Peptides against a protein of PDB entry 2QAS. Designs and how they scored, part 90

Target 1, 120 residues: chain A of PDB entry 2QAS
Amino acid sequence: PPEDLMQYEAMAQDALRGVVKAALKKAAAPGGLPEPHHLYITFKTKAAGVSGPQDLLSKYPDEMTIVLQHQYWDLAPGETFFSVTLKFGGQPKRLSVPYAALTRFYDPSVQFALQFSAPE

## One batch from the design tools (peptide; made by RFdiffusion4, then SolubleMPNN)

Design b2_p23_8_s3 (from b2_p23_8, 8 letters changed)
Fold by OpenDDE base, seed 5:
Structure b2_p23_8_s3 (fold): chain B 120 residues (1-120), chain A 23 residues (1-23)
Amino acid sequence: as target 1 above (120 residues)
Amino acid sequence: MVLSAEEAAALGKELEAKAAAFF
């Protein structure tokens, strides 16, 4: 096949990462996501910029899937990453995830799903 | 990439099963 020097696929992926960012910004707005929308987000835990409790991340050396439905706090969707507080074992934990670390995005309510190739 | 409805459904089952935190 011909060589693509424009990197259109990468551009498309970046555009779709923008969908995730936009969705999270909606989720962060007062009132949260409109019911019954909720989000499953999978990311590479060892990707650059990912941060959180070491004890938690060590349990997920490759990927972690989080759910943003009813129990999440202080969702802060920035331009390059988002941070959110979730409870694990009853304890609130803060996670910070660059959009570039994402591998999966899913909204069960409408079965909308995205898949990404994340940097190693 | 945007997954098809069928692919999305399959992915959903997988994600729901392995979610670190499910509420």
Scores: peptide ipSAE 0.408, ipTM 0.883, DockQ to the pose 0.620
Fold by OpenDDE base, seed 2:
Structure b2_p23_8_s3 (fold): chain B 120 residues (1-120), chain A 23 residues (1-23)
Amino acid sequence: as target 1 above (120 residues)
Amino acid sequence: MVLSAEEAAALGKELEAKAAAFF
C-alpha cells in the first residue's frame, strides 16, 4: 500500500484530543458542565508526564478511569496536560494527566465517546 | 476515533464499572 507521509491518522487523533481539551475547559469554567453532562476519562498511568500519589497510581499499573461530575476541584486544563483534584477514599488527591496519555473519553449524557492510541 | 452510539454505550458500561473516582 502507498506510504502515508502526511501521517493523517496522527493528525486526526491530535485534533480529537483537542476536543477533550475543549471539553475540560468548559468544565473548568464557572458553573462547570451544563447538566447532565459529565466526563469519563481513561489514561495510561505509566505514560510520560502522568503524576499523582504513588500509592494511588500503583493500584492502576496500566490504565485508570476518572469521572468528572459532582466531586472534583481545581480543574486546570492546560495546553498539553490537565490537572484536577478528586477524592479517593475520602481524601483529596491531585492528578496531572497529559492529553497524549488519554485512551478513552466518554460523556454518558449524549453517548459521545472517543478512543485514542497512547504510549505504554 | 469517534465511536458510534452503540460502541459508546458499550464503552460507557465498562467505564462506569471501572471508574476509580465515580462521583
Scores: peptide ipSAE 0.407, ipTM 0.884, DockQ to the pose 0.605
Fold by OpenDDE base, seed 1:
Structure b2_p23_8_s3 (fold): chain B 120 residues (1-120), chain A 23 residues (1-23)
Amino acid sequence: as target 1 above (120 residues)
Amino acid sequence: MVLSAEEAAALGKELEAKAAAFF
């Protein structure tokens, strides 16, 4: 089969990552997400740019799934990554995740889901 | 890729199970 020198699939995936960014920006806006929307986000913990408490990330050597529903603070969706504070074991922890590290996105309220191929 | 309704439901079960461990 002919080789895709344009790499359209990669372009499409990047565009879809934009959906996640846009959704997070809505979540970060005053008032948060409109009920009953909430987000499940899975990412490769060892992907370039991922940062957070070592002890926490060490527990998830491959992927980690976080949920943005009621217990999250200071969600900051940037252009290339987002950061958010979540409680783990009752302790607030700051995570920073590049959109390129994402592998799954899900909003159960409308059963909208995305899957991505992220760097190993 | 955008998942179908069926695929989304399946993924949801998996993700909710994983996330539930945090609460």
Scores: peptide ipSAE 0.403, ipTM 0.876, DockQ to the pose 0.667
Fold by OpenDDE base, seed 3:
Structure b2_p23_8_s3 (fold): chain B 120 residues (1-120), chain A 23 residues (1-23)
Amino acid sequence: as target 1 above (120 residues)
Amino acid sequence: MVLSAEEAAALGKELEAKAAAFF
């Protein structure tokens, strides 16, 4: 096939990552997500820019899935990454995840799902 | 990639089973 010098696939991937960013910004707005919408987000834990407690990330050497529904704190969807506080075993932990690290996004309320290519 | 209904359903089952935290 002809060589794509425009990198259209990468552009499309980034556009779809923009959907996640937009969804998170809605989630971070006052009132949160409109019921019954809630989000499942999967990311590569060893991707560049991923930050969180070592003990937590050590349990997930490849990918980690988090759920944003009701009990999340300080969701901060930035332009290149988002950060959020969630409880693991009753203990609050802060995670920072670049959008580039995302591999899956899912809203079960409407069965909207996205899959992304992320660097290994 | 935007998944089909079937793919979304399959993904959902997987993610719901693998979820590390709910918030």
Scores: peptide ipSAE 0.405, ipTM 0.883, DockQ to the pose 0.595

Design b2_p23_8_s4 (from b2_p23_8, 8 letters changed)
Fold by OpenDDE base, seed 3:
Structure b2_p23_8_s4 (fold): chain B 120 residues (1-120), chain A 23 residues (1-23)
Amino acid sequence: as target 1 above (120 residues)
Amino acid sequence: MVLSAEEAAELGERLSAEAAKFF
């Protein structure tokens, strides 16, 4: 088969990651997500750029799935990564996740789901 | 990739179980 020098698959993946970014921006806007929409986001915890509390990340050495519905604060969706505050063990913890680290995205309210290839 | 409705439902079931517990 011919060699794809355009890297179309990567472009397509980036476009889909854009959906996640756009969804998070809607979630971060005043009023948050329109109910009953809420988001499940899975990412590789050891991917480049992922940062958060050591105790939390140690508990999830491979992948972590977070839920953005009612228990999240200060969601900040940037251009290359998003950050959000969640409570773990009753304490607020800040997570920073590059969109490139995402492996799964899901909105159960409408059963919309995406899967991505991410760095190991 | 974008999952079909059936695949999404299956994934959702797994994600619900795997989700980190935050409170």
Scores: peptide ipSAE 0.390, ipTM 0.874, DockQ to the pose 0.653
Fold by OpenDDE base, seed 1:
Structure b2_p23_8_s4 (fold): chain B 120 residues (1-120), chain A 23 residues (1-23)
Amino acid sequence: as target 1 above (120 residues)
Amino acid sequence: MVLSAEEAAELGERLSAEAAKFF
């Protein structure tokens, strides 16, 4: 097959990552997501830019899936990454995840799902 | 990649099992 110098696949994936960003921005708005929408987000825990408590990330050496429905606070969807506070073991933990680290996105309410290629 | 409804449902079952529990 001919060489794709335009890298369309990468562009398409970046566009789809934009869907996640947009969804998170809606989730971060006053009132949160409209019921019954909620989000499952999977990311590579060792990807560049991922940050969080060591005790938490250590339990997920490859990928970690978080759920944004009820137990999350201060969701901050930036332009290149989002951060959110989750309670782990009863303690609030701040997690920062670049959109580039995402591998899966899912909204059970409407069965909308995305899969991405992420750096290792 | 956007998954079909069927693929999404299958993924959802796995995600439910894999999701980290926060409480």
Scores: peptide ipSAE 0.402, ipTM 0.876, DockQ to the pose 0.652
Fold by OpenDDE base, seed 2:
Structure b2_p23_8_s4 (fold): chain B 120 residues (1-120), chain A 23 residues (1-23)
Amino acid sequence: as target 1 above (120 residues)
Amino acid sequence: MVLSAEEAAELGERLSAEAAKFF
């Protein structure tokens, strides 16, 4: 097959990562996500730029899936990464995840899902 | 990659079980 010097697939994936960013911005808006929408986000925990509590990340050496529904605070979707506070073991934990680290995105309310290739 | 509704549903079942939610 001919060589794709334009790397269209990569561009398409980047565009789809933009969907995640946009969805998170909606989630961060006043009132949060419109019910019953909620998000499942999976990311590579060892990808460059991922930051969070050592005790938490150590439990997920490869990938970690978080849920943004009713128990999340200070969601801040930036241009290249998003940060959010979630409670684990009753304590608030701050996570910072680059969009490039994402591997899966899912909204069960409308069965919308995305899969991405992320750094290994 | 955008998954079909069926593929999404299947993935969702796994994600629900795997999600970190020990809060």
Scores: peptide ipSAE 0.398, ipTM 0.875, DockQ to the pose 0.651
Fold by OpenDDE base, seed 4:
Order: C-alpha cells, then structure tokens, then sequence
Structure b2_p23_8_s4 (fold): chain B 120 residues (1-120), chain A 23 residues (1-23)
C-alpha cells in the first residue's frame, strides 16, 4: 500500500487521547461522573513523565490499571497529563500520568473502550 | 463489581479480557 507520510493513524490516536482527557475533566467536575459511569485507565508505568511512589510503580513494571469510580481524590486533569490520589494498602498515593502513556481506557457502564500505542 | 484502586491494578488482566472483545 502507499506510504502514509501524513501519519494519519498517529493523528487519530492523539484525537482519541483527547477523549480520555475530556472524560477525566468531566470526572473532575463537581459531582464527578454521572452514575453509573466509571473509568478504568491503563498506562505504561515506565513511560516518560509517569510519576508516583516507587514501590507501587515497581510492583507493576510494565502496565498498571487504575479505576476511577468511588475511591479517588483530587483528580487534576491537565493538558498533557493528569494526576490523581488513590489508596493502595490503605494509604493515599499520588499518581501523575501523561496521556501519552495510556494504553487502554474503558467505561464498563456503556462498554466504551479505547486502546492506544504508548511510547516505549 | 466495585473495585478498589489496588484491586483494579491486581485484576487488570481480567478487566482487559472483558474489554478485549471490543477491539
């Protein structure tokens, strides 16, 4: 097939990452997501810009999935990354995840799913 | 099913299987 010099697939992927950002902004708004919507987000833990407790990230050396439903705090969706506080082992942990690090996004309530290619 | 953050991380593969049918 002809060579795609425009990199349309990459553009489409970036556009779809925008869906995640928009969804997180909805989740961060007062009142959170409308029931029963909730989000499962998977990301590469070693991707550039990912930050969090070293012990937690070391436990998941490849990918980690977080859920934003009933137990998340201080969700801050920025333009290039989002940060959120989640409890692990009963302790609050702050995670910062660039949208570029995402590999999966899923809302089980409506079975909406996205898959991304993240940088190595 | 309601999962905690830790449960979500630990059960990621099972969740992935559920979502995989949409890909």
Amino acid sequence: as target 1 above (120 residues)
Amino acid sequence: MVLSAEEAAELGERLSAEAAKFF
Scores: peptide ipSAE 0.153, ipTM 0.721, DockQ to the pose 0.067

## One batch from the design tools (peptide; made by RFdiffusion4, then SolubleMPNN)

Design b2_p24_1_s1 (from b2_p24_1, 10 letters changed)
Fold by OpenDDE base, seed 4:
Structure b2_p24_1_s1 (fold): chain B 120 residues (1-120), chain A 24 residues (1-24)
Amino acid sequence: as target 1 above (120 residues)
Amino acid sequence: AAAEAAADIAAQEEAEAEMRRVFA
């Protein structure tokens, strides 16, 4: 097949990352997501811009899945990354994740799934 | 405290397991 010098697939992936950002902005709005919607998000823990407690990131050396349903606080979806507080080991931990680090997104309530290629 | 910590881990592992099933 012909060479794609436009990198259309990458453009499409970036557009779909916008879905995640939009969903997180809905989740961060007053009242949160409309029930029963909730989010599973998987990301590369060693990707550039990922930050959080070392104990948490060390437990997940490659990828980590976070659940945004009942146990999350202070979700702040920015333009290039989002941050959220989760309980880990019974303690609140602040995590910051660039959208570029995402590998999977899923809403179990409606079985909406997205998969991304994240930088290595 | 130990029970709460274990629950945190279990919740994340359950989500990870479901993700594996969804994207299999």
Scores: peptide ipSAE 0.465, ipTM 0.865, DockQ to the pose 0.682
Fold by OpenDDE base, seed 2:
Structure b2_p24_1_s1 (fold): chain B 120 residues (1-120), chain A 24 residues (1-24)
Amino acid sequence: as target 1 above (120 residues)
Amino acid sequence: AAAEAAADIAAQEEAEAEMRRVFA
């Protein structure tokens, strides 16, 4: 097959990762997401740049899904990664996740779904 | 307090299960 020197698939994925970033920026705005919108985000826990509590990440050796609906604080969507505080077992924990580590994005309220290729 | 902790875990696990179904 012909060689794609433009890397169109990668460019397309980068554009779609921009959707996630934009959605998180809306979530971080005053008042949060407009109801009933909420976000499910899955990412590779061992991807470069992922950081969080050791006990939490150890529980999810491959992928982890987080929920941004009712129980999240200090959502900070940067240009290359986002950070957020979530409660696990009643304890607040800070996670930092590069957009490049994402594998799935879903808004159940409107059934909007995206998949991404992330580092193995 | 214990109820809240359990609810946190349940919400996360429920979302993970739903994601598995949606993307299967």
Scores: peptide ipSAE 0.491, ipTM 0.873, DockQ to the pose 0.695
Fold by OpenDDE base, seed 5:
Structure b2_p24_1_s1 (fold): chain B 120 residues (1-120), chain A 24 residues (1-24)
Amino acid sequence: as target 1 above (120 residues)
Amino acid sequence: AAAEAAADIAAQEEAEAEMRRVFA
């Protein structure tokens, strides 16, 4: 096929990442997500900008999936990344994840799924 | 609590398993 000099696929990917950002902003709003909506998010743990506790990142050397349903706190969805506190083994851990690091997004309640090409 | 810690792990593992199935 002809060469795409517009990079439409990249534009589409960025737009879809915007869906995740918007969903997280809804989740961070007062009252959280409307029941029964909740989010599964997978990201590359070694991607640029990913930040978290050493023990946790060591356990997940490639990708990690987090659940935003019942056990999360202080969700802060910024423009380029989001941060959230989750419990792992009963201990609260703070994670910061750039939207660009995301590889998968899923809302089990309505079976809405998105997959992304993330840098490595 | 021990029960809470176990629940945290279970939820995360189930999510990873489900994601694997959904995107298979």
Scores: peptide ipSAE 0.477, ipTM 0.870, DockQ to the pose 0.680
Fold by OpenDDE base, seed 1:
Structure b2_p24_1_s1 (fold): chain B 120 residues (1-120), chain A 24 residues (1-24)
Amino acid sequence: as target 1 above (120 residues)
Amino acid sequence: AAAEAAADIAAQEEAEAEMRRVFA
């Protein structure tokens, strides 16, 4: 097949990752997401730039899904990564996840789904 | 507190399960 020197697939993936960033920025705004919108986000836990509690990350050697609905605080969607505080086992844990580490995004309220190819 | 902790776990596990179903 013809060689794609433009890397269109990568461009498209980056654009779609931008949707996640935009959604998180809306979630971080005053008042949060408009009900009943909420977000499920799956990412590669061993991807470069992912940081968080060792005990938590070790529990998910491949991928981890986080829920942004009721139990999250200090959501900070940056340009290349987002950070958020979530409760696990009743304890607050801070996670930082590069958008490049994302593999799945889903809003159950409207069944909007995105899937991404993430580096190992 | 224990109930809250259990709820945290349940919510995450249910999300994992739903994601698996949605993207299957």
Scores: peptide ipSAE 0.480, ipTM 0.871, DockQ to the pose 0.681

Design b2_p24_1_s2 (from b2_p24_1, 11 letters changed)
Fold by OpenDDE base, seed 1:
Structure b2_p24_1_s2 (fold): chain B 120 residues (1-120), chain A 24 residues (1-24)
Amino acid sequence: as target 1 above (120 residues)
Amino acid sequence: SAAEAEEDLRRQAEAERLMQQVFA
């Protein structure tokens, strides 16, 4: 087949990542997500730009899933990454995750699912 | 606390299980 020099599939993936960004921005807005919406997000822990406690990330050498429902704080969805505070081992930890690192997104309330190809 | 740590672990495990099921 002819070579795709436009990289349309990558563009489509980026657009879909935009859905996650938009959802997170809704979550960060006053009042949070409308009930009963909540978000499950999986990302590559070793992807460039991922930041968090070393001891935590070391437990997840490949991927990690976080839940944004009741136990999250200070969600800050930027343009290229989002940061959020979650409790691990009973302690609050700050995670910073580029949208490019995302591999899965799910909202169980409406069974909305997305998956992405994320670089290492 | 230990209770919180256990809850966090359980929640994480459930999250991973759910995602595995959804994308299986």
Scores: peptide ipSAE 0.386, ipTM 0.845, DockQ to the pose 0.676
Fold by OpenDDE base, seed 4:
Structure b2_p24_1_s2 (fold): chain B 120 residues (1-120), chain A 24 residues (1-24)
Amino acid sequence: as target 1 above (120 residues)
Amino acid sequence: SAAEAEEDLRRQAEAERLMQQVFA
């Protein structure tokens, strides 16, 4: 098929990434997400801009899934990335994830799912 | 603690399993 020089697929993906950003901003607001909503987020651990504990990221060389339900703190959804504190091995760890690194998003309470193509 | 570490592992495993099922 002919080449898409407009890159419509990428534009659509970015638009959908905006849903995740909006959801995280709701989660970060006072009171958090309205029950029973909670979020499962998968991202490419080697994507540009991803930062976190080296031992943890090395354990997940491709993708990692985090849960934002009961055990998360200081969620900070920025314009290009979000950061959050989660516990791993009993220790609080700070993760910073660009929205561009996301590959999957899921809210099991309403079975809302999104998939994205992220850089390898 | 050991209990917290085990809980973290369980939670992570469940998360990964759920996503695999949802997007299979």
Scores: peptide ipSAE 0.395, ipTM 0.848, DockQ to the pose 0.683
Fold by OpenDDE base, seed 2:
Structure b2_p24_1_s2 (fold): chain B 120 residues (1-120), chain A 24 residues (1-24)
Amino acid sequence: as target 1 above (120 residues)
Amino acid sequence: SAAEAEEDLRRQAEAERLMQQVFA
C-alpha cells in the first residue's frame, strides 16, 4: 500500500483526544456535566507526565481507570494534561494525566466509547 | 474512615470491570 506522508491516523487520534479534553472542560464548568453524563477514563500509569501518589500508582503497573461522576474535586483540564482530586482508600489524592497517556474513554449514559494508542 | 476506604475499593473494582466489558 502507498505510504501515508500526511500521517492521517495520527491526526485523527489527536482530534479524538480533543474530544476527551472538551468533555473534561465541560465537566469542569460550573454545574458539572449534564445529568446523567459521567466519564470513565483509562490511562497508562507509566506514561511520561503522569503523576500522583506513588503508593496508588504502584498498584496499577500498566493502566488504571478513574471515574468522574460524584466523587471528584478540583478538575482542572489544561491544554496538555488534566488534574483531578479523587478518593482512594478514603483519602483525597491528586492525579495529573497527560491526554497523550489516555487509552480508553467511555460515557455509559450514551454508550460513547473511544480507544487510543498511548506511548510510554 | 474504614467504610469510605472500602467503598473506594469497591467503586474502583467496578470501574475496572466495566471497562473490561465495554472494550472486550
Scores: peptide ipSAE 0.497, ipTM 0.890, DockQ to the pose 0.676
Fold by OpenDDE base, seed 3:
Structure b2_p24_1_s2 (fold): chain B 120 residues (1-120), chain A 24 residues (1-24)
Amino acid sequence: as target 1 above (120 residues)
Amino acid sequence: SAAEAEEDLRRQAEAERLMQQVFA
């Protein structure tokens, strides 16, 4: 097969990661996501740039899924990563996740699913 | 509280289960 010097597949993957970023920006806007939309996001916990409580991340040595529906606060979607406060063990914990660390994205309300190749 | 902690664990488990089902 001919050699792809444009790396279209990589560009396409980046574009799809952009969907997650855009969705999170909508979620962070005043009023939040339009009901009944809510987001499930899975990421590699040991990926570069992932930050959070050590005890929490230790509990999920490979991947972790977070839900942005009813129990999340201070969602801050940046250009390369997003941060959010969630409750674990009854206590608020701050997580910072680079979009590059994402492996799965899902919105059950419309059954919209995306999956990505993330660094191991 | 203990109740909140258990609720968090349940929610987390359900989330993991859903994703496994969706992407199986």
Scores: peptide ipSAE 0.461, ipTM 0.877, DockQ to the pose 0.692

Design b2_p24_1_s3 (from b2_p24_1, 9 letters changed)
Fold by OpenDDE base, seed 2:
Structure b2_p24_1_s3 (fold): chain B 120 residues (1-120), chain A 24 residues (1-24)
Amino acid sequence: as target 1 above (120 residues)
Amino acid sequence: SAAEAAADLAAQAEAEARMREVFA
């Protein structure tokens, strides 16, 4: 088949990552997400740019899923990555995740799902 | 506490299970 020098599929994936960014910005706005919306996000823990406590990331050598509903703080959706504070063992932990590291996004309230290819 | 740690792990496991089912 002919070679796609434009890499349209990659462009489409990148555009869809923008949906996640936009959703997170809505979540970070005053009042948070409108009920009953909440987000499930899965990402590659060893992808470039992922940052968090070593003890936490060690438990998830490949992928990790976080839930943004009621127990999250200081959500900061940046241009290329987002950061958020979650509690593990009762202790607040800061995670920083590049959008490029995402593999799955889901909002159960309306069954909206997205899947992405991320660095191995 | 042990109770908090257990609750966090349980929530994480449930989240992962839900996602696995959705994208199966």
Scores: peptide ipSAE 0.342, ipTM 0.818, DockQ to the pose 0.676
Fold by OpenDDE base, seed 4:
Structure b2_p24_1_s3 (fold): chain B 120 residues (1-120), chain A 24 residues (1-24)
Amino acid sequence: as target 1 above (120 residues)
Amino acid sequence: SAAEAAADLAAQAEAEARMREVFA
């Protein structure tokens, strides 16, 4: 097959990452997501731009999944990354995740799923 | 506490398991 010099697949991936960003912006709006919508997000913990508690990230050397339903605070979806506070060991921890680091997205309420190829 | 740590770990494990199931 011919070589794709346009990199259409990458462009499509970026467009789909935009869906996640949009969903997170909806979640960050007053009142949060409309019930029963909630989000499962998996990302590469060692991807460039990912930041969080060292002890936590060390426990997840490859990927980590976070759930945005009942136990999350101060969700801040930026243009290139989002940050959110989750509790670990009863302590609030801030995670910052670039959209480019995402590998999976899922909303169980409507069974909407997306999978991405993240940098390694 | 140990109880909180265990609960957090369990929650993450459940989340990971669910995602693995969805994308199987």
Scores: peptide ipSAE 0.335, ipTM 0.811, DockQ to the pose 0.619
Fold by OpenDDE base, seed 1:
Structure b2_p24_1_s3 (fold): chain B 120 residues (1-120), chain A 24 residues (1-24)
Amino acid sequence: as target 1 above (120 residues)
Amino acid sequence: SAAEAAADLAAQAEAEARMREVFA
């Protein structure tokens, strides 16, 4: 087949990652997400730019799923990554995740799902 | 506390199971 020099698939993936960013920005706005919307997000824990506590990341050597519904604080969706505070073992831990590290996104309330290719 | 740790673990396991089902 002809070689795609435009990298359309990558562009499409980046556009869809923008959906996650936009959803997180809505979640971070005053009042949060409209009920009953909530977010499941899976990412590669060893991807470049991922930052978090060693004990948490060591527990999930490949991928980790976080739930943004009730137990999260200080959600800060930036332009290239988002950060959020979660409870782990009862202790607050700060996670920083580049959008490029995402592999799955899901909103159970409306069964909206996205899947992404992520760097190794 | 132990209760908080157990709750965190349970929530994580449930979330991962849900995602596995969705994307199976």
Scores: peptide ipSAE 0.334, ipTM 0.812, DockQ to the pose 0.676
Fold by OpenDDE base, seed 5:
Structure b2_p24_1_s3 (fold): chain B 120 residues (1-120), chain A 24 residues (1-24)
Amino acid sequence: as target 1 above (120 residues)
Amino acid sequence: SAAEAAADLAAQAEAEARMREVFA
């Protein structure tokens, strides 16, 4: 097949990542997501820009899935990454995840799924 | 607490399992 000099696949990936960003911004708005919408997000824990507690990330050497439904706080969706506080073992932990680190996104309420190619 | 830790672990496992099912 001919060489794609436009990099359409990459552009499509960026557009899809934009959907996640938009969804998170809706979730961060007052009142949160309209029920029963909630989000499952999987990301590469060792991707550039990912940050969080060492003890937590050590438990997930490759990928980690978080659920944003009832137990999350201070969701802050920025332009290149989002941060959120979740409880692990009853203790609040702050995670920062670049959108580029995402590998999967899912909203079970409407069975909306997205899959991404993330840096290794 | 131990109960909270167990619950968090279970929730994480369930989340991972659900995603695996969706994208299988």
Scores: peptide ipSAE 0.347, ipTM 0.818, DockQ to the pose 0.682

